# Peptides against a protein of PDB entry 4GMN: the designs that were tried, part 47

Target 1, 375 residues: chain A of PDB entry 4GMN
Amino acid sequence: RYANITLLALVTLASIGTDFQETLVKGNQGSRESPISAADEEWNGFDDADGDAMDVDQKSSSGEDQEEDYEEIDVKEDDEDDDDDSITSEMQADMERVVGADGTDDGDLEDLPTLRELIQTAVPQLIRLSNLPIDSDESLTIQSHALSALNNISWTISCLEFANGENANIHNAWYPTAKKIWRKTILPILEADSADLKLATQVTSLAWAVARVLHGETPTDGNPHRKFISLYHSSKQQAGGNSNSIEEPEDPFQGLGVKCIGVVGSLAHDPAPIEVNREVGVFLVTLLRQSNNVPPAEIVEALNQLFDIYGDEELACDKEVFWKDGFLKHLEEFLPKMRTLTKGIDKRTQPELRTRADEALLNLGRFVQYKKKHA

## One batch from the design tools (peptide; aimed at target 1 C159 F253 E352 R356)

Design b2_p19_6 (made by RFdiffusion4)
Pose (drawn by RFdiffusion4):
Structure b2_p19_6 (pose): chain A 285 residues (1-30, 108-237, 251-375), chain P 19 residues (1-19)
Amino acid sequence: RYANITLLALVTLASIGTDFQETLVKGNQGDLEDLPTLRELIQTAVPQLIRLSNLPIDSDESLTIQSHALSALNNISWTISCLEFANGENANIHNAWYPTAKKIWRKTILPILEADSADLKLATQVTSLAWAVARVLHGETPTDGNPHRKFISLYHSSKQDPFQGLGVKCIGVVGSLAHDPAPIEVNREVGVFLVTLLRQSNNVPPAEIVEALNQLFDIYGDEELACDKEVFWKDGFLKHLEEFLPKMRTLTKGIDKRTQPELRTRADEALLNLGRFVQYKKKHA
Amino acid sequence: FLDEVQKENLEQYRKLKPF
């Protein structure tokens, strides 16, 4: 039963995690009662995956169970985070998911992040999941082991398809958990790291530049948030952004539209947003 | 502006694949 009974169940739950995304798209061209697949995924499939993700690992075979369990959690969390939850959007699904997303973080992402050593494959798997979860949690994400520091150190150390880079994952997840209403110091650190990435953009892969700019726009674009005054202005983030604008223009034009298009058009939007961003705040003390 | 940025971010994110 081994090859069939356990591994097959996980790979299929993960595929179900992937393909539910198509239900969301096709459903649009035309208490999760209306979404039983999603209801079952959250209430039933996910609790067992958190359990499997936790357990040793005493042996290599259970090393594969953990990996597959993490793959399913990842696919589900990613698909769910493809929904709009800003404002009151999709509130029914948000309440069904948010506590579970907190559990996945506390019970799965955090204990695994506690033992630094040793894998790159596994370090890549947890960051991907953590990024998915934090895209829903938005600074409501738990601040316990000061996880942003770990993901920050993971970025620099793992320095030794542009958007699948682990570094892009480190930028995204740390950037997502630093939105308001996060601890103002947690925000300061993450914001400093994201801006430092620009000041020292001399060797940062272009995709990681685009993610850093999107994360910053996403965080400091509201003057009512304490971190806009407490960090963005207090530390003068505005100067580095104004200085980076010329540097950003040349790197964007350094990208072959023809080989490959997506990064180029995505970077064009970032410089566009970068310019508009430098104006809006320039207008605010 | 922020709403536009969030929508763009959502669209870009949807183009990504999980690990």

Design b2_p19_6_s1 (made by RFdiffusion4, then SolubleMPNN; from b2_p19_6, 7 letters changed)
Fold by OpenDDE base, seed 3:
Structure b2_p19_6_s1 (fold): chain B 375 residues (1-375), chain A 19 residues (1-19)
Amino acid sequence: as target 1 above (375 residues)
Amino acid sequence: MLDEIRKQNLEYYRTLKPV
């Protein structure tokens, strides 16, 4: 009875975290559809050009008219409007404030009551539940659901803009909580060195969401970047040995390898120690050099992380790592390989992966040209 | 040029869905 109520509450908190993200994404898309005034540019008609009527003849043949009478099964779509009104009116109002606040809401978290209760009340309980002694299938289930809820909340918050002092109230409330999730949930699970790939995927997803906000200010205790690099390599060895194909996630970007790259990339941003930045940068550049054995989605993520880490020439990592370790040469040598890789992705079967690879290829060309100009 | 790369990466990360 209590277990089922706790599980239902954890599922509900995970749903709230997802629904919160969907509405933030929809709200950020709606604000960018400022109606481009349809300036009536009179498209002057394309002229009449004459070109010739080639006749080609070809003839044959007679295949028979089998009128198979497909009985029109009137499937009454019972539109059961399952109004999964899981989004409370208070949550919608908090989201509208977060999305509609054109940077001017110096407001306290008092104006965001649902988000305040998520950060101050729910997350501390989820951290507690994720740290229960694992002694039963029930405790494993509770941990998994607590990690799912922490993941969804952390991802949602990581999709907020914090640049230029935007959402500073949310950032200031989340920052100590994100550090607590890192130290109390993520690090203990990584230190347990479990062979459970499901648990590893959940904790790595959560770690990426947290690291997307904390960046180089993520706690360096126990060299977490090395643990995620080790996990990346271990996951590749396990996938090659067990003929139990863990069904590759339908989305290539949801793979444990991509998540490991996203975490370590985020950890390497300024103000990360130059040694941490170097180890991550060398790891990412090594993936590009070994690209024949690396999934395309991991290459896309590794490129994006390299652009974000080394985009700024004013940062110490530009001089002390990027230029000193000769990364430009490796990126330039990778350009023709990236063109081949991107062209090898079928637009019909993997449209998203192809789009993201075309973008990463474009950005790689631009980045190499940028760095050559600033050499 | 840098701002365009940063903009593209920011748009990419905004399309990431939680699992």
Scores: peptide ipSAE 0.009, ipTM 0.625, DockQ to the pose 0.582
OpenDDE base, seeds 1, 2, 4, 5: peptide ipSAE 0.008, 0.009, 0.009, 0.009; ipTM 0.626, 0.630, 0.629, 0.625

Design b2_p19_6_s2 (made by RFdiffusion4, then SolubleMPNN; from b2_p19_6, 7 letters changed)
Fold by OpenDDE base, seed 3:
Parts: C-alpha cells; structure tokens; sequence
Structure b2_p19_6_s2 (fold): chain B 375 residues (1-375), chain A 19 residues (1-19)
C-alpha cells in the first residue's frame, strides 16, 4: 500500500519533469515565431541562357494495368482527446515565466512556486530514496523511479539558457542541488561498480543532465571522468560478449556510450583542471581514430563535445591541450572518414541520425578551418 | 562562426527528450 503510493508519486514527479520540458520547448518555439516580415527581397533570377539540346532517344516496354482495388478502410479517427491534464495551471504559469524571463530579475524562486517546490522539496526526497539500501526488489524499484524523476527534472533544468546571466535565479537555486545530486546520488552508485547496465544507463543519463549545468565546476572527488571512461569501455565489452542483442535503444542517442561521452565532455569544460581536460580530450580524439568500431551517434556526440570544449582560443585548454597534443591533425585526418560515415547513414531509416551527422560533418569542416586560421 | 556552432548544438540539446 505505501509502496504503491510512493511509486505513483515518483511516476508523477517523473511525468512533471517531462511535461515541464515539453512546455519549455513549445514556449521557446512560440517566442521565435515572431513573424519576420517577409521583406520581399526580389531575388533577381540568375539569367544564364545557354540552351544545349541533348536528344537521348530510348524505348518502349508495355507493362500491364493491374487495377488493384484499394478498399478505402474508413478508419474512424476516434479523437479520444485524452486531455492529459498532467500540467497544472501553476506549472504552466511557472513555465511561461521561465521562457519569458528576460534575465533582469535577480528575483528569488518566489515567482516560480512549482519549480521551487521541485528543487527544494521534491529533489531532496528523491536523493534520499535513490540512496536507500538495496535489499529487495521493492527497494530497487524505488531507486529506479527516484533516478528517473531526478533525470527528468535535471534534464529539464539543463535545457534552460544560463549564458549571459539568463535565468540566474534558477541557476543559483539549482547549482547547490545539482552538486548534492552529484555527491549523494551519482558518485555512490558509480563507486558501487554494479554490473547492472540499466542502473548504469540511468545514473549516466542523470550525470549528463547535471554535468550540462555544472560543466568544469562539477565535483572532481574520486576522478569521475575516469569512472565514466571506464564505464564506456566496460559497456562495449559486455555488448560484444552476449549475442543476446540488448535491443539497441530505438533512439541511437539514448545509448550508454553516447551518455558517457556527453558526461565526460561536459566535465572537461573550463574551469576543469587541465589534467581532466587532457584525459577527456585524448579519449574523444581516440574514439575518432578508432571510428570503424564506434557507433555513428557516439562519433556525433564526441565531435560536438570537442567543438564545445576547444572552441574558445582564450581558454587555457586551447594552448595546453588542443595545440600541445596536436588535436587539429587528428580532426583534419578524420574529415574524409566522417564524410564516408555520414554518407553510409540511410536518410529513410535513420533521418535524425543522418541530420545530426550532416551537421557534425559541416561543423567539423568549419572548426578545422577556424583552427587553421588561429594557428 | 563558433557562436553558430554553439547555437546549433544548443538547439539540438533542447530537442533531447528525457527518458
């Protein structure tokens, strides 16, 4: 009875975290649809006249008219408007404020009551539930749902813009809580060195969401970047040994390998120690060198992380790691491999992966040209 | 140029659905 109520509450908190993200994404799209007035710039047509007449001739064949009578199956769309009333009017109002907050309000989370209660009341309980001794299937189930709820909340907050002092009130409230999730939930689970790939995937997803906000300010206690690099390698060894295909996640970007890359990339951002940055940078460049045995989604994520880490020439990691360890040469040598990899992705079966690979290839070309001008 | 790469990466990370 109490377990079912706790489970329902955890599922509800996980849903709230997801719905909060969907509302943020929709609100941020709506604010950009301010109609750019179609200034009718009459693009004067390219006048190129030349008329070459190539004549080619060929033939005839007579394939038969099979009238296959397509019975119109009148699928009555029963519009069951499942009004997923999951979004409270208070949560929607908090979302509209988060999306519409021009970053001038040094305001307390007083104006964001739902987000305040999530950060100050719910997350501390979720951290407690994720740290229960695992002595039963019930305690394992509670941990899994507590991790899912923490994941969804952390991902949602990580999708907010914090650049230039935007959402500073939310950042200031979240930052100590994110460090607490890291130290109290993520590190203990990583230190337990469990062979449970489901638990490893959940904790790594949560770690990525948290590290996307904390970046190089993520607690360095126990060298977490090395633990995630080790987890990456261990996950590849397990997948190679059991011919029971763990069904590749339907989304190639939800794989444990991608999540590990996302975590370690985020951990390597300034102001990370140069030693941490170097170890991660070498790991990422090594994936590109070994790309023949690496899933395309992991290559895309590794490239994006390399661009984000080494984009800024004013950072100490540019001189002390990128140039010193010769990363430009490895990126330039990878360009023809990336073109081949991207062309090998079928646009029809994997349209998202292809789009992301085309983008990463374009950005790799631009990044190599940028770095060559600043050499 | 870097701002464009960062912007494109940010727009993608905003499309990541939590599992």
Amino acid sequence: as target 1 above (375 residues)
Amino acid sequence: MLDEIRRQNLEFYRKLKPV
Scores: peptide ipSAE 0.009, ipTM 0.649, DockQ to the pose 0.649
OpenDDE base, seeds 1, 2, 4, 5: peptide ipSAE 0.009, 0.009, 0.009, 0.009; ipTM 0.650, 0.656, 0.653, 0.652; seed 4 fails the geometry check

Design b2_p19_6_s3 (made by RFdiffusion4, then SolubleMPNN; from b2_p19_6, 8 letters changed)
Fold by OpenDDE base, seed 4:
Structure b2_p19_6_s3 (fold): chain B 375 residues (1-375), chain A 19 residues (1-19)
Amino acid sequence: as target 1 above (375 residues)
Amino acid sequence: MLDEIRRQNLEYYRTLKPV
């Protein structure tokens, strides 16, 4: 009973996190008619497939046709649909304020009650639930749902504009909470070194969402970038050994490899330690060199991360890593391979992957030309 | 040129969905 109420509350918090994101995306799309196809990942509820077919023996007793006139009790289905609209209306109003705030009114978190309660009330409980001792299937399920809710909230917040001091109130409220998620949820799970790929995928998704806000200010305790690089390599070894296809996620960009690249890329941004930046940069450039054995989506993500990390020539990592370790040569040598890779993606079967690859190819050409002018 | 790369990367990240 208490477990089911907790699970329902966690599912609701995860839904709330998603609906907030959809509202942000719809608000931003009102300026650009590009239909992002909602991949409605229908949350396929727990298939209780424990249909143990008890073989009930066919005893043939020919009992007589008493036509008992069953009075049709008209059970009025009370439409309990009314409770969902209230939460969605407050959430929509909060998101409309965040999206419609043209950077000039640093409205207090007082003006964003739903987002405030998510950050200040819900997230601390989710962090607590994600840190419960795993002693039962119920505690594992609670951890999974708590990680899902943390993921969705963290992704939604990471989609807010924080450039030029936009949403500074939300950033300032989220930043210490994001560091708590990192230190209390992400690091302990990564340190437990579990062979559970589902848990690893969930924590890596959450880590990416958190690292998209914290960047190089993400806590470097325990060298988490090396753990994600190790996880990347381990995931590739397991996929090669089990002919039980872990169903490649329908979206190539939802793969554990892409998520690992996204995390380590985000961790390597300024002001990350130069050694962290170097190890990540070498990892990303190594993926480009090995591109024949790397999924196209991972190449796209690795390129985007390299552009974000090394875009600014004023940063210490440009001089101490990009130029010193000769990354420009590797990017230039990769250009013809990227053209071949991108042309190999069928626009009809993989339109999104093709679009993102065409963009990454364009950016690679521009980036190489930029760096050659600033050499 | 840098600003266009940054803008395109930001647009890419805005299309990332929660799991």
Scores: peptide ipSAE 0.015, ipTM 0.637, DockQ to the pose 0.700
OpenDDE base, seeds 1, 2, 3, 5: peptide ipSAE 0.015, 0.015, 0.015, 0.015; ipTM 0.639, 0.640, 0.634, 0.640

Design b2_p19_6_s4 (made by RFdiffusion4, then SolubleMPNN; from b2_p19_6, 10 letters changed)
Fold by OpenDDE base, seed 3:
Structure b2_p19_6_s4 (fold): chain B 375 residues (1-375), chain A 19 residues (1-19)
Amino acid sequence: as target 1 above (375 residues)
Amino acid sequence: FREENRRQSLEFYRTLKPV
């Protein structure tokens, strides 16, 4: 009874996190659709070239018109609009306020009561549930659901814009909680050195969501970047042994390798210690050098992280790591490999992966040109 | 680099697990 209520509450909190993200993504798309004026590029007509191609004849046979009268069973789709009322009217109102709120600086979530209760009341309980002693299958289930709820909430918040002081109230409320998730949930699970790839994938997903907000201000206690690099390598060793039985996630970007890259990339942003930045930068550049044995989605993520980390020439990591360790040369040498890799992705079977690879290839060319201009 | 040259679609950070 209590387990089922707790499970339902955890599922509901995880759904809330998902629905929040979808609406925030839709709201942020609506604000950025300034109509790009369709410049009327006159489609110059295809020239009429004449070619003669030939006659081939073949004839014959007369197969019979069996008019099987398929009675249209008028299945009235009762559109039971199961309005999955998962989004409370209060949540929707909070989301509309988050998308519309000129950020008041005071860090007070008074105007965002649902988000306040999620951050201040729900998340501390989820942290507690994720840290229960694992002594039963029930405690494992509770931990998994608590991690899923924390993941979805953290991902949703990480989709908010915090640049230029936007959403400063939400950032200020989330920041101490994000550090608490890191120290109380993520680090203890990483230190337990569990061979459970499911748990590792859950905690790494959560770590990426948290690190996307904290960046280089993520707590450096116990060198977490090295733990995620080690987890990346360990996951590759395990996958190489059991290549037939681990269902690769249907989404190539949901893989543990991509998540490890996303975490360590986020951890390496300014103001991260230069040595943390260097170790991550060398790891990412090493993936590009070894790209023949690396999944395309991991290459796309590694490139995106490199562009984010080294995209600003005013940062200490540009001079002390990017230029000093010769990263430009490795990126230039990788350009032809990236073109081959991107062309090898089938647009029909993997449209998202192809789109992201085409984007990453475009950005790689631009990034190399940018760095050459600012050398 | 970000301001001048980077196109990044926010659409692709869909790391939510379907519940």
Scores: peptide ipSAE 0.039, ipTM 0.760, DockQ to the pose 0.423
OpenDDE base, seeds 1, 2, 4, 5: peptide ipSAE 0.039, 0.034, 0.038, 0.035; ipTM 0.754, 0.735, 0.746, 0.746

Design b2_p19_7 (made by RFdiffusion4)
Pose (drawn by RFdiffusion4):
Structure b2_p19_7 (pose): chain A 285 residues (1-30, 108-237, 251-375), chain P 19 residues (1-19)
Amino acid sequence: RYANITLLALVTLASIGTDFQETLVKGNQGDLEDLPTLRELIQTAVPQLIRLSNLPIDSDESLTIQSHALSALNNISWTISCLEFANGENANIHNAWYPTAKKIWRKTILPILEADSADLKLATQVTSLAWAVARVLHGETPTDGNPHRKFISLYHSSKQDPFQGLGVKCIGVVGSLAHDPAPIEVNREVGVFLVTLLRQSNNVPPAEIVEALNQLFDIYGDEELACDKEVFWKDGFLKHLEEFLPKMRTLTKGIDKRTQPELRTRADEALLNLGRFVQYKKKHA
Amino acid sequence: SVTLDKNTTTRRAREAKEA
């Protein structure tokens, strides 16, 4: 039963996690009662995956169960985070997911992050999931073990397809949990790291530059948020952004539209947004 | 096993729209 009974179930649940994404797309061309697949994924499939993700690990075989359990959590969490939840959008699905997303963080991402050592493959798996969960949580994400510090250290240390880099994952997840209404100091640290990435953009992979710019635009684009005054202005983030604008233009043109297109067109949008961003705030004390 | 990321999810959404 082993090869069939356990591993097959996980790989299939993970595939179900992946393919539900197509239901969302195709459904558009035409209390989760209308979405039983999603309902069952959250209420039934996910609790067992959190359990499996937790347990040792005493043996290599259970090292694979944990990995596969993390793959399924990852695929589901990612697909769900592909929904628009800003404003009142998709509120029914948001309430069904948000507490569970908190659990996945507390019970799965956090204990694994507690024991630093040793894997890169596993470190990559947890960050991918944490990035998916934090895209929904948006600073409502728990601040317990000061996880942003750990993901920040993971970025620099793991320094030794452009958008699949682990570094991109570290930027995204730390950037996502630093949105309002996060602890203003947690935001200060994450914001400082994201800006430092630009000041020292001399050696940062272009994809990590694009993600850092998107995370910053996503965080400090609202003057009513305490962190816009308490951090963006108090620490003068504006100067580094104005200084980075020329540096950003050359690196963008340094990207071969023909090899490969996506990064180029995505970086074009970031400089475009970067310019518009430097204006809007320049207009605000 | 297939894993998902921000880039792959975007690609899948584009491919599904084209299909």

Design b2_p19_7_s1 (made by RFdiffusion4, then SolubleMPNN; from b2_p19_7, 13 letters changed)
Fold by OpenDDE base, seed 1:
Structure b2_p19_7_s1 (fold): chain B 375 residues (1-375), chain A 19 residues (1-19)
Amino acid sequence: as target 1 above (375 residues)
Amino acid sequence: VETMNDYTAERRRKEALAE
């Protein structure tokens, strides 16, 4: 009886976590443009306005030469050096207030009471339920439902824009909770080294959602990136042997391989340790080199992660990993392979995979051109 | 209940923006 009530509550929380995404998306529409997912962001590299206007050679003929003498109006450069230093002080004070609050001030969610209750009341219960000793099929079912609820809540929150101080109240409330999910739920399950691919898929999905907010600030204890890389390789070895292939999810983007790539990519973002970034970058580039044996959806995810990790030239990983380890050459050599791979996807049977592969191919071309200009 | 991931979350965002 109590088990059924607990399971119903967990299913309800997993549903609320999903339905709350729609509410947050519609609520955030009112001010700035909806955060385009990093996948639908055309890599807005600097539009250097090199408008290569295609020279439409409209040969219009008529050559009348009228030499009108435009008088050089000598506009005096009046050097008014008005050093109005005044704007610097208030902007500095607001920036210092944002940086200087070392207080674990639980972000004030007074305006978002549902989100507050999800983060402060529901998630701590779900973390406890996901950490119960597994001694029965009932406890395993409770863990699975708790992980599903944590996953849906974490994914919904990870879809908010947090760049440039957007949603800072939500970020500040979520950040300590995300670290708690990582340390108390993800790491213990990942360290148990269970042969349960279902549990591994659930924890990897949750880890990706959490790592999309924490990025390189994700706790590095026990080298979790290596565990997810190991899980990726182990999942490929098992799929090749027994015809009890976990039914390849009908959606190619729901595979454990895609999830592993998404986690390790997110873990490699700045300020990740440079050796963590290198190990992940080498893993991702190695997938491109071995693309003949890699599902197209994993190639799409690996490309998107490479663009996100190495898109900023000011980051230490650009100089110390991307350029130093010669990643540009591997990306350039992969362009013709990506064109062949993308053309091989049937638009009728796999329309989403084809669209995402066409986008990733376009972005790969742009990214290679960008990196060549900034070499 | 569907288990969310990046691509399912993105689809739902696109659906919610189209309504």
Scores: peptide ipSAE 0.352, ipTM 0.880, DockQ to the pose 0.827
OpenDDE base, seeds 2, 3, 4, 5: peptide ipSAE 0.351, 0.351, 0.334, 0.348; ipTM 0.879, 0.878, 0.868, 0.878; seed 4 fails the geometry check

Design b2_p19_7_s2 (made by RFdiffusion4, then SolubleMPNN; from b2_p19_7, 13 letters changed)
Fold by OpenDDE base, seed 4:
Structure b2_p19_7_s2 (fold): chain B 375 residues (1-375), chain A 19 residues (1-19)
Amino acid sequence: as target 1 above (375 residues)
Amino acid sequence: VVTMDAASAERRRERALKE
């Protein structure tokens, strides 16, 4: 009896999370003076601001090598179990301090009471329900429905623009909750190494929605990017062996492979650790090199992620990964393959896939030209 | 339960912007 009520509540929350997207999008549109549709963000490479090349005369001062004899201070490793709660409290206090200093109204969702209740009241309960011990088909059903509700809420929020301080109130309210979903829901399920492909698909979809907001600020604990890369490879191995028609989702962009690429791409954005960025970048570039055996939708997603990760030349990952690991060569060598791949997609049977592939091909050409000018 | 993803979320966003 209680379980049926819980399931009904979870189904209702999952529906609310979906239906609230329309309200939130329409509400947000009223605040934007210019409707920049995310679809019409032509990748405007940096406008050539005519920045006068200041000739920085590097005077080579030959500083003498003073060998300072650093005495080996035997620092006793006092294993202070620094409670993980202290770092979260200081980071939270520093975030509160940064937000509090500029008189920007803290994430007071006063004007968004439904969103406030979803974030503050519903999501914490959904996190709890997603972490229940799986001891029955009923507990598995509860977890699946809780994940579906979290997924729909997270995807709805991830459709908002947060760049340039847009929707800062929503971002600030969501950010700590998104990190909590990551740490308390996503990581434990990924660590349980369940052979349940359905559960893996659900958690990966949720992880992508969360990572689309957190980007490189997504917690790196336990190297989750490697777990998603491993899941990508494992999913490809299973699809080849068992004639159980895992009904490939009718939508090529709903596949677990696409979701894994979307997660790891999002995790690799600045300010992600350079080593995380490198491992993801190498994974994505390797997909392009092996493109003959990769679904077109995964190639489209991998390209988009590469553009988003390496589109800014001011980021440390441009110098330390993109240029250092020779990614431009791989992208340039892939350009003729992408033309062939895109032309092979039937516009009549797969119009969305063809449109997104045509766009990704156009962007690949632009991106390669951009990087060649900024070499 | 309808589960959202990147493609369905974007299609819903685009629809909501056109209404």
Scores: peptide ipSAE 0.431, ipTM 0.920, DockQ to the pose 0.808
OpenDDE base, seeds 1, 2, 3, 5: peptide ipSAE 0.427, 0.426, 0.430, 0.422; ipTM 0.919, 0.918, 0.921, 0.917

Design b2_p19_7_s3 (made by RFdiffusion4, then SolubleMPNN; from b2_p19_7, 13 letters changed)
Fold by OpenDDE base, seed 1:
Structure b2_p19_7_s3 (fold): chain B 375 residues (1-375), chain A 19 residues (1-19)
Amino acid sequence: as target 1 above (375 residues)
Amino acid sequence: VETMNDATAERRRKKALEE
């Protein structure tokens, strides 16, 4: 009985985390004159606009780890009716407020009650449930559902723009929680070195969502980038040996390889340690060099990550890694291969993959031209 | 419940912007 209620609650939280994406995305439209999808953003180069780097003096509030004994929230079954896709009145109010919130830097979510409860009440419990000792199929199921809920919440929050102080209140509320997910959920599971590819895929998906917000500020303890690179290679070795087709996910962008690339790319952003950046950059460039044996979706992701990591010439990684390790030459040598790869994708059978490959090819051409001009 | 990832998050974002 309790297990079924817990599973239902976890499924419900995973649903809420997914449905709340619409609310947050619609709410965030008011802040951007042109919400260009990050995928549809033509890389226009870094315009030399005087971006006053607002020194976000993140006062590291050394919040003492109060082990708050979270009491069992008796989830009252309020019999609210099965009205399917309707944004709740509270979610709608949150949407209207996300449009109007002058980002008070205080991480105060007084104006975002649903998001506040997700971050402050739900996520800590999900972290706890994801850390249960695995001693039964039931505990494994609970962990899997807790990871699914954390994944959906984390992905939803990662759809917000946090650059240039946008959504600072949400960022400041999420940031410590995202670090807690990383340290308490992701790292322990990665360290357990489980042969469970399903669990590895869930954790990698969650890690990507978290790392899309934390970027180079993601805790580097235990060199997690190397674990994800190792996982990438291990996943390729297993796919090559057993004729058990891991059914290539019907969506090429849902593959474990793509997720590993997305995680390590995100981890390599400034202010990541230069050696972490280098190891990831070398990994990504090596995929391009070996592109004949790499799925097209992984090449697209690896290119996008390389553009995001090395798009800013003011960053230490541009001089110390990109130029020093000769990445431009590898990108130039890859350009004709990318043209061939992209043209080889059937627009009829794989329209999304073709579109994203056409964009990545366009951006690669622009990026190479930019870097040549700034050499 | 769908398990979100980059591709699904982007599709949902696009849908939400078109409505």
Scores: peptide ipSAE 0.298, ipTM 0.884, DockQ to the pose 0.827
OpenDDE base, seeds 2, 3, 4, 5: peptide ipSAE 0.292, 0.297, 0.297, 0.294; ipTM 0.879, 0.882, 0.883, 0.882

